Peptides against a protein of PDB entry 5FRP. Designs and how they scored, part 184

Target 1, 225 residues: chain A of PDB entry 5FRP
Amino acid sequence: VEWTESIPQIIATREDISKELNQALAKTFIDSDPRVRRTSVMIFNKVPVTEIWKNITNKAIYTSLLHLAREKHKEVRELCINTMAKFYSNSLNEIERTYQNKEIWEIIDTIPSTLYNLYYINDLNINEQVDSVIFEYLLPFEPDNDKRVHRLLTVLSHFDKKAFTSFFAFNARQIKISFAISKYIDFSKFLNNQESMSSSQGPIVMNKYNQTLQWLASGLSDSTK

## One batch from the design tools (peptide; made by RFdiffusion4, then SolubleMPNN)

Design b2_p28_8_s4
Fold by OpenDDE base, seed 3:
Structure b2_p28_8_s4 (fold): chain B 225 residues (1-225), chain A 28 residues (1-28)
Amino acid sequence: as target 1 above (225 residues)
Amino acid sequence: DYEKKLKEEEEKFKELEKKIKELEELKK
């Protein structure tokens, strides 16, 4: 435990972490002591994402992190779920995809599927946590429609069939509604602009507005049934 | 121009909807 607790400091102070250190760290993720595993997961929370990617090069560490999402120890599992979701989001935002980090990205890109697959455990507490991290980290609120769409597509791009199923069951409806509302707001703003309404685009926008309203209404009606 | 931006956002939304539908079909 004490050794693992020192790892964040080491990563922060050293430009390169030795292969040996990575191997040692990998072992801590599968340690029999839950405290060791917990501390290992915390590294991903304490160290900046850029430094993690730079210094943690052993793919087994990332694989092990993801595996802990199904761990029996509740505290470690919960921490892991939060950590991996946050790490995924931070990685998407801050880490470029390169040839050198491709193997790690292949693992990290499975985080969304890993999370959505947790719904199949049929545990209420896990489901609530997954819901939370999805909307906090995986599919956070983003006022920019382009960014929202891009993030969504990124998240979905690596889904397995089970993850897709879970997504549609638990999240797809909320996402659709969110987008519809955003579009409604945009159209409302447009309609409030008299100059825009007098333009040749006015009728087109009105039609789209009506379609959006209909879609929104249908979506909301399904939620009330 | 606001109109251009709206059009772009609409197209993106449509693309997203299409993608979601495709994924829904995959569920099946």
Scores: peptide ipSAE 0.005, ipTM 0.279, DockQ to the pose 0.030; fails the geometry check
Fold by OpenDDE base, seed 5:
Structure b2_p28_8_s4 (fold): chain B 225 residues (1-225), chain A 28 residues (1-28)
Amino acid sequence: as target 1 above (225 residues)
Amino acid sequence: DYEKKLKEEEEKFKELEKKIKELEELKK
């Protein structure tokens, strides 16, 4: 009985500690010293994704991480780009979407757009890095067609207009139009599977599919013009 | 098994705390 009574206090204490830590961490991401910012970004590389999601609950930290992708300090920027891409991929693989983490996911889901928007800086080094992280983390090779399609749809579903444009401009060349088409075909087959359509996610997937189709169609038309 | 998982999580949290402290020390 005494043990049960201590649990709320422990939880409260942990929440307070967590809050303080989150506040302190949030400040480090915007620190004037690039070394501090670098070390802060490294937390996302060194700590397992599951632990980050559990312990880092301040939205400002995630937002600040994403902003570092455009900072002036080259080393921090490069680290940030790799880190956020990897973190995104790991999150997709290991973190379930729940009501409790919805707000964080809303931020994390912008990582693909954030990365693709870096192409507009028109820096060769940045472009190369973005290409690298896209193929390594965002759209990795996956032999399973359903998983590949699902990943692609997930990545594309949160694109802003600029990200779509850059995707078509840069990745349409690297991702063989043939691959995109193949994925589209595979996705169409997947959607035609009755089991997938009967799920509560069926309409959402269908909507995403249609958006992807429209996007692909528009991109192909622009490339042929 | 649950206790083991809890300990593992606690250790990971401690590692995070250590890294945060290291960052704070760099500010000094």
Scores: peptide ipSAE 0.017, ipTM 0.307, DockQ to the pose 0.008
Fold by OpenDDE base, seed 1:
Structure b2_p28_8_s4 (fold): chain B 225 residues (1-225), chain A 28 residues (1-28)
Amino acid sequence: as target 1 above (225 residues)
Amino acid sequence: DYEKKLKEEEEKFKELEKKIKELEELKK
């Protein structure tokens, strides 16, 4: 009975501690010392994504993380770009969308747009980094077509106009190639099955296969020119 | 001086991680 009576007080104390911790952490993201900002960003890399979502509830922290992608300090900026991309991917894989975390998801869902908008800075190093994190974390190679499409739709669903433009300019072709390769593999497997070739679908699949090959060949030739 | 400050920030980070873990355990 005494233990039960202490539970509300413990819960209240925990909430207060959590609030104070979040407030303190929020201040570190805007600290004048880049080392402090760096350390703050590293929390998102070192702490499991599930623990971050559970314990970091202050929206300002997530917003501040995204803002650091455009800061002047190169090391912190580069770390932030890698961190937010990885965090986005991990969140998609491990965190469910609930009513309670909706407001945080609204911020996290802007990470793809935030990253694609960095192309407008016209910095080669930034562009290379953005390319890297997109293909490593945002739109990783996935052999399952349904999973690839689902991930792509998720990423695109929150794009602003500028992000769409950047996507089509820089990454759309590469994504199409990835899909085409996957289709090629599937068609090859189909064609190797004699029973499938003798079916009414055989000629249709063959036609799609040939179109895919032609598209791939044309894409490769254009990249060499 | 820079290395010392870096170490101090790393320690603060470790403390924050510890606090987060503690908070997680307390919610269990």
Scores: peptide ipSAE 0.015, ipTM 0.307, DockQ to the pose 0.009; fails the geometry check
Fold by OpenDDE base, seed 4:
Structure b2_p28_8_s4 (fold): chain B 225 residues (1-225), chain A 28 residues (1-28)
Amino acid sequence: as target 1 above (225 residues)
Amino acid sequence: DYEKKLKEEEEKFKELEKKIKELEELKK
């Protein structure tokens, strides 16, 4: 009986501790010392995404994380860009959308826009990094077409106007190429099966294959010009 | 299995707390 009575107090204490920790953590993200900011960002790399979502409940922390993508300190900025992209991907894969985490998701859903907006800085190093994290974390290679399309739609669904513009300028063609390559692989596998070639679907697949090849060829030729 | 999961979560939380404390110490 005494043990059961202590449980609410323990829970309350834990909530208080959690709140204090969140407040302290929020301050570290805006600290004047880049080392402190760096260490703060590293929490998102070292702690599993599920634990972050569970224990970091202060939305200001997430907002501050995203803001560091534009900070002056190069090392912190670069770390932040990688971290937020990875965190976004992990969140999409591992975190369910609930009523309780809605506010955090609203922030996290802006990560793609935040990243694409970095192209407007017109810094070559930043652009290269953004390209890298987009294809590694935001729009990773996915052999399943439905999953790939779903991921793409998810990323695009929260884009601001600037992000859309950047997307079409920098990434849209590459995404199309990726889709075409995937289709090419599928068609190649189909065509390698003689039984499939003799089927009623054979001519249809062959036509699609040829269209894909033509598209790929045209895309590659334009890039070399 | 539930107890094991709970312990794992507790350990992860402790690790997070440790990291936060380290950050606080760096601020000082």
Scores: peptide ipSAE 0.020, ipTM 0.348, DockQ to the pose 0.008

## One batch from the design tools (peptide; made by RFdiffusion4, then SolubleMPNN)

Design b2_p29_1_s1 (from b2_p29_1, 14 letters changed)
Fold by OpenDDE base, seed 3:
Structure b2_p29_1_s1 (fold): chain B 225 residues (1-225), chain A 29 residues (1-29)
Amino acid sequence: as target 1 above (225 residues)
Amino acid sequence: DLDKELKELEEFEKKEKEELEKNKEELLE
């Protein structure tokens, strides 16, 4: 653990990280100790993306990073999901595609598919996190339409079949959520009006309000777990 | 119409869960 914790400093200060160091680092991603794995993932958060691409040349490291998105240890998994999404976004923004880094890009380009495939685990906590990183890193708000479309096409260009399916499902779900929220607001306004509540529609709207809340809540994870 | 809309939301959620369960993946050791 202590050794792994020193890696970010080494990468930040040195331009010539040895092959041996890369090999050693690769092993830490599959270490039996989740603390070691966590520390390894944190390298991608602590070191600038440009330095990562320059110094981490072992493909196995990137592959292992992506693999950790599905590991059982919750803390490591959650960290990995956030890290890989951010790393993807930063890479798109800051790293030029060259012949020399082509093999690494082939791995990095699978990050969106990897993330969208996590929906098939059918875990509410994972779903919530994936939703979050999609909006924050994969498909962030972009006022420039051309850039937004280009990013979308880039994300989709490496999807597998399951990722496409989950992508469409995600978007459909978002539309439904938006609708439900809109109705929640409408019902809330109605219920806050005394005259409306005293009408024959009062109990009906209350029921609909409760149903809407129940539906919305069913899609949320327990924050205490 | 509001009742129908809410019902559609519930049906959508049910269908989505069923589809996900059908294609379920597991966490790794």
Scores: peptide ipSAE 0.205, ipTM 0.803, DockQ to the pose 0.852
Fold by OpenDDE base, seed 4:
Structure b2_p29_1_s1 (fold): chain B 225 residues (1-225), chain A 29 residues (1-29)
Amino acid sequence: as target 1 above (225 residues)
Amino acid sequence: DLDKELKELEEFEKKEKEELEKNKEELLE
């Protein structure tokens, strides 16, 4: 049957096309034009995660995506950081680990480490963004304790030494921030009470309020920069 | 004592910054 004999050729042709497309796409991630790089990153935002895993099979694309998290171009970098974090979360939720996608998962599993390593750049804007994506995508709020622990273990399972260090530092910092915020709230409530403000404690609390506010503000980046 | 607590926070932040500086990375070209 002639049509049956053509099937292998058709499959081979489609595979070749897919390979060529993947190769072409891989080149766009390292293009000198930041607009091209941006467009490439946006593919991961516009295409469903399941379709990405299905059609993007060149591991170099994923590696290049992760590399952009440290590039100098701010807009591309910021987009990349958000994109890779979201992609990681979506992948964990929607993609099964198979033999066929093992090599891609090996790269994707390094996303948490890649993100936590960005703290070592010591840039306030980057730090804030990493903080944000950690809470939103890496370690999101999960009321189920078992799921939360499982997610945490998954995130940690592929950490390098530097990522572990930054992870512990991050958590410690968050505890301190939380404490400061709690105090800020308490002081604010006190200051909003006229009777309390008229008391001998009024000036003392005002001073503490200002100190707390200053401390909190010192950890924030300038949104105008 | 809030003053004590704030001081501890400052010390913590200083220590963290020092540790990060030891392992500082740069942006890539």
Scores: peptide ipSAE 0.202, ipTM 0.806, DockQ to the pose 0.802
Fold by OpenDDE base, seed 1:
Structure b2_p29_1_s1 (fold): chain B 225 residues (1-225), chain A 29 residues (1-29)
Amino acid sequence: as target 1 above (225 residues)
Amino acid sequence: DLDKELKELEEFEKKEKEELEKNKEELLE
């Protein structure tokens, strides 16, 4: 753990990191101690993206980072998901595609697919986190149309079949959530009117209101878990 | 038509659950 914690400083101060150091770092991502794995992931958060690309040349490190997105240890997994999404965005913004870094880009370009495939775990906490990182890092708000299209095409161009399916499901879900909220508002207004509640439609609207609430609640994670 | 709209929500939820179950993945050790 202590050794791994020193790596960010080493990367920041040294331009030439040895092959041996890269190999040693690669082993920390598969260490049995979750604290070691956590510290390894944190390197990608503490070191500038340009320095990571320059000094971490072992492709196994990047592959192992992506693998941690599905590990059982909650804290490490959550950190990894945020880290890899942010790293993807920063790489797109700051790293040029060259012949020398092609193999690393081939791995990094799979981050969107890796994230969208997490929806198939069917865990509400994971789903919420993936939703968050999509809006923050993968497909952030961009007022420029050409930039938006370019980013979208970049993300989609490396999707597997399952990622495409989950992508469309995500977008459809957002539309349905908006619709459900609109209906919730309409039903609430109706139920707050005494004349409407005394009508024959009163019980029917109450039932629909409850169903709408149940549907909305079913998509929310339990913060206590 | 409130009834039609609610039915569409229910159908969407059902289809989404079925698709997720069909393509279910597990966490890794």
Scores: peptide ipSAE 0.205, ipTM 0.800, DockQ to the pose 0.761; fails the geometry check
Fold by OpenDDE base, seed 5:
Parts: C-alpha cells; structure tokens; sequence
Structure b2_p29_1_s1 (fold): chain B 225 residues (1-225), chain A 29 residues (1-29)
C-alpha cells in the first residue's frame, strides 16, 4: 500500500518509469487487499491522462482496471466505474491515436461496452451510477453537432451485442422517465391551485400524481445501501 | 391519456426486467 501511494508522485515527476514498476503496479490491481486495489485505481484519478498514457505501458494494468468494474467490493467497484468512465472521456479528448498506443486504445475503446454491460447485474445502485457516468463522461452534452455525432459513433463502434441491447433499453427508459417527470410537474402545478383542486378533476389528478410519484420512486436505489 | 401512458410504462418495465433476467450477470469474486 505504501509504495503504491507513492506512484502518482513518481509518475508526475519523472518520465522514465521502468518496465519493472509497470509489472509491480499490475500486481496491485489484483491484490487480495481491497485497500491496495483502491489505491491503484486512484492513480488514474491523481495523474494527468497524458502522463498515464506515457508512463503506464503495460496493457494488463488497463485490462485489470476494467475488470474491477464488476468487483464485489462496493467501494472499489464504484471508484473504478467513475474512474474508467472519466479516463475514457479524457483519453478521447487529449490522446491521439498512434501506432504505438494502438494496443492500449483497443482496451480503452471497450470501456463503454463494459459499462453498459453492468446493467445486466440488475442492481439499482450500479444502474444509477452507470446512468450518471454516461451523462457525465461517455455522452456528455455537446453543442457542436459534428462533435456530438462523432462521440456517439465512437462510443457505439466497439459495442458488443449485449451493450447495444442495453443502450437501446437505456434510451427508452430515459424517454419514459422524462415523460413521467413532465407529468409530475403538471400535476404538481394543478394541485397547487385551490380552484382546480375543488373541481371534479381534483381527486382524479391527485390519484394520477400519486401513481406517477410511485413509479418514479420505484426506480430509485435503496438509500440504506 | 395518462392511463394509457402508465400502462405503457408498466409494460416497458416488465419487458426490461424480463430481458435483464435472461441476460443477467453476476459480480466477480
């Protein structure tokens, strides 16, 4: 753990990271101690993306990072999911594709598929996290149409079959959620008007409001977990 | 029609759950 904590500083200060150091770092991602694994993942958050690509050349490290997305240890998994999504986005923005880094890009390009496949675990907490990182890092808001389309095509270009299915389901769900929220707002406005509530439609709208609220709430994770 | 839409939402949720169950994955050891 102690030596792993020093790695970000080393990477930030020197460019001559040895093969041996890369090999040692690769082992920390599969260490039995979740604290070691967590510390290893944090390297990707503490070191600039350009320095990571330059100094971490062992492809096994990247592969191992992606595997941690499905780890049983909650804290490590959650950190990994956020980290890999952010790293993907930063890489797309800052790292050029070259012959030398082709093998690493082949791994990084699978991050979107890896994330979308997490929906099949059928865990509400994981689902919410994946939803969040999709909007924040994978498919962020982009006002430039060409850039937005290019990003979308890049994300989809390496999907497996299950990821595509999950992608379509996700989008369909978001449309439905948006509709429900819109109705929730409309009903709320109606209920805030005393004249409307006193009308024959008052009880009907109240019932619809409650149904909508219940539906929206059913998609939320357990806050106690 | 809100009632129609709510039914569609319910059907969607059901189908989604069924698909997830068919393709369910587990966390790694």
Amino acid sequence: as target 1 above (225 residues)
Amino acid sequence: DLDKELKELEEFEKKEKEELEKNKEELLE
Scores: peptide ipSAE 0.203, ipTM 0.806, DockQ to the pose 0.813

Design b2_p29_1_s3 (from b2_p29_1, 10 letters changed)
Fold by OpenDDE base, seed 2:
Structure b2_p29_1_s3 (fold): chain B 225 residues (1-225), chain A 29 residues (1-29)
Amino acid sequence: as target 1 above (225 residues)
Amino acid sequence: ELEEELEELKKFEEEEKKELEKNKLELLE
């Protein structure tokens, strides 16, 4: 653990990390101790993306990072999901595609598929996290239409079949959620009006309001878990 | 109308869940 904790500083200060160090780092991602794995993932959060690409050249490290998105240890998994999504976004923004880094890009380009495939675990907590990282990192708000479309196409261009399926399901779900939220707002406005509440529609709208809330809540994970 | 829509949404979600379950991805050891 202590050794792994020193790696971020080493990467930040050195222009060329030895093959031996890369090999040693690769082993930490598959270490039996979740603390070691966690620390290894944190390297990708603590070190600038440009330095990571420059110094981490062992493909096994990137592959192992992606695998941790499915590990049983919740804390490590959650950290990994956030980390890889952010790393993907930063890489797209800051790293040029070259012949030299092609093999690493081939792995990094699978991050969107890796994330969308997590929906097939059928866990509400994982689903919510994937939803979150999609909006924050994979397909963030972009006012420039050309950039937004380009980003979308980039994300989709490396999808496997399962990722496409989950992508469409996700979007369909979001549309439905948006509709429900819209109705929630409408009902809330109605219920906040005293004259409306005193009308014959008052009880009806109250019922619809409650149903809408229940539906929305059913799609949320238990925050206590 | 809204109630019907919400019910349709629930049904859709259930169908999606069933499909996802058929293609379930396991966590790694």
Scores: peptide ipSAE 0.271, ipTM 0.803, DockQ to the pose 0.803; fails the geometry check
Fold by OpenDDE base, seed 1:
Structure b2_p29_1_s3 (fold): chain B 225 residues (1-225), chain A 29 residues (1-29)
Amino acid sequence: as target 1 above (225 residues)
Amino acid sequence: ELEEELEELKKFEEEEKKELEKNKLELLE
């Protein structure tokens, strides 16, 4: 753990990181101690993206990072998901595609597919986290149409079949949620009117209100778990 | 109209659930 914690400082101060150090770092991502794995992931959060690309040249490190997105340890997994999404976004913004870094880009370009495939775990907490990182890092708000389209095409160009399916499901879900919220508001306004509640439609709208609320709640994770 | 809309929401949720179960991904040890 202590050794791994020193890596960010080493990367920040040294331009020439040896092959041996890269190999040692690769082993920390598969360490049996979740604290070691966590510390390894944190390197990608603490070190500037340009320095990571310069100094971490072992492709196994990047592959192992992506692998941790599916590990059983909740804290490490959650950290990994946020880290890899942010790293993807930063890489797109700051790293040029060259012949020398082609092999690393081939791995990094699979991050969107890796994230969208996490929906098939069918865990509400994971779903919420993936939703969050999509909006924050993968497909952030961009007012420039050309940049927005370019980013979207970049994300989609490396999707596998399952990721495409998840992508369309995600978008469909967002539309349905928006619709449900709109109906919730309409029903709430109706129920707050005394004349409307005393009408024959009162009980019907109350039932629809409850059903809408139940549907919205079913898509939310329990924060206590 | 409102009843039809709620029914569509429920059907959508059921279809998504079936698709997720068919393509289930396991966590790694």
Scores: peptide ipSAE 0.252, ipTM 0.779, DockQ to the pose 0.802
Fold by OpenDDE base, seed 4:
Structure b2_p29_1_s3 (fold): chain B 225 residues (1-225), chain A 29 residues (1-29)
Amino acid sequence: as target 1 above (225 residues)
Amino acid sequence: ELEEELEELKKFEEEEKKELEKNKLELLE
């Protein structure tokens, strides 16, 4: 019977250890050394989402993770943006909403808004990264219409006003880009046809092709910067 | 026709830029 009496103490000890670990981990996300911050973010990439939700219970860790999306250190910021987007997607797919994890979900549900708000930084590199993670993790390709709509509604359900505005702007931009790409393809096909190039329309299409390329290129960040 | 379309695209981008500038968000130190 003595071993049974020790069980509550053991449970309490484990809980204390877990709490201490969470507190220690929370401090690493705000460490002055970017290497420490990077390592902390990488935990979310290395550990399965289910284990993260189980073992990381301090809401401050999640909040701190989201804040790193706006930090000045480029490498940490970029890692954070990818990590939080992926974590959001994985959480939606693998984690059930319960009473116990409600507070964490309240934070995680703000990830879409957090990401869309990054467009207001007006940085081309950040914009490109946000575009990428939207397509890869937030609103991935889904052939099932019901699932696609459900995902969209989930993403939008926690948007702030700025995120909505950014969302609409993003979609409008994507439509325009898609149109330009379509034209680029059409012009490319035309220019690859010798008979077409020899026609009176050849020079005209060449000019349009160049203009289209210039427009598309103007929206791209310089990879050398 | 394409020139007109490209001009419309440029106008759209300019308008978007203006809106973004009004709601500018800074990086954290």
Scores: peptide ipSAE 0.251, ipTM 0.778, DockQ to the pose 0.789
Fold by OpenDDE base, seed 5:
Structure b2_p29_1_s3 (fold): chain B 225 residues (1-225), chain A 29 residues (1-29)
Amino acid sequence: as target 1 above (225 residues)
Amino acid sequence: ELEEELEELKKFEEEEKKELEKNKLELLE
């Protein structure tokens, strides 16, 4: 653990990270201690993306990072999912594709597919997190139409069949959620008007409001988990 | 109108659940 915690500082101060150090770091991602694995993932959050690409050259490290997205330890998994999504976005923005880094890009380009496949775990907490990182990192708001389309095509170009299926399901679900939220807002406005509530439509709208809330709540994870 | 939409949503969720069960992915040890 202590050794792994020193890695960010080493990368920050040295440009000549040895092959041996990379090999040692690779082993920490598969360590039996979740604290070691967590610390290893945190390297990707503490070190600039450009420095990571420069100094972490062992492809096994990147592969192992992606595998942690499915590990049983909740804290490590959640950290990994956020980290890899952010790393993907930063890499697209800051790292050029070259012959030398081709093998690493082949791994990084699978991050979107890896994330979308997590929906098949059928866990509400995981689903919520994946939804979040999609909006924040994979397909963020982009005012430039050409850039937005290019990003979308980049994300989709490496999808497996299951990822495509989950992608379409996700989009369909989001449309439905958006509709429900819109109705929730409309009903809330109606219920906040005293004259409207005293009308014959008052009880009807109240019922619809409750139904909408119930439906929205059913898609939320258990706060006790 | 809303009731019809909610029913469609429920149906969609059920179909999605079936698909997820068919393609279930396990967490790794």
Scores: peptide ipSAE 0.264, ipTM 0.797, DockQ to the pose 0.803

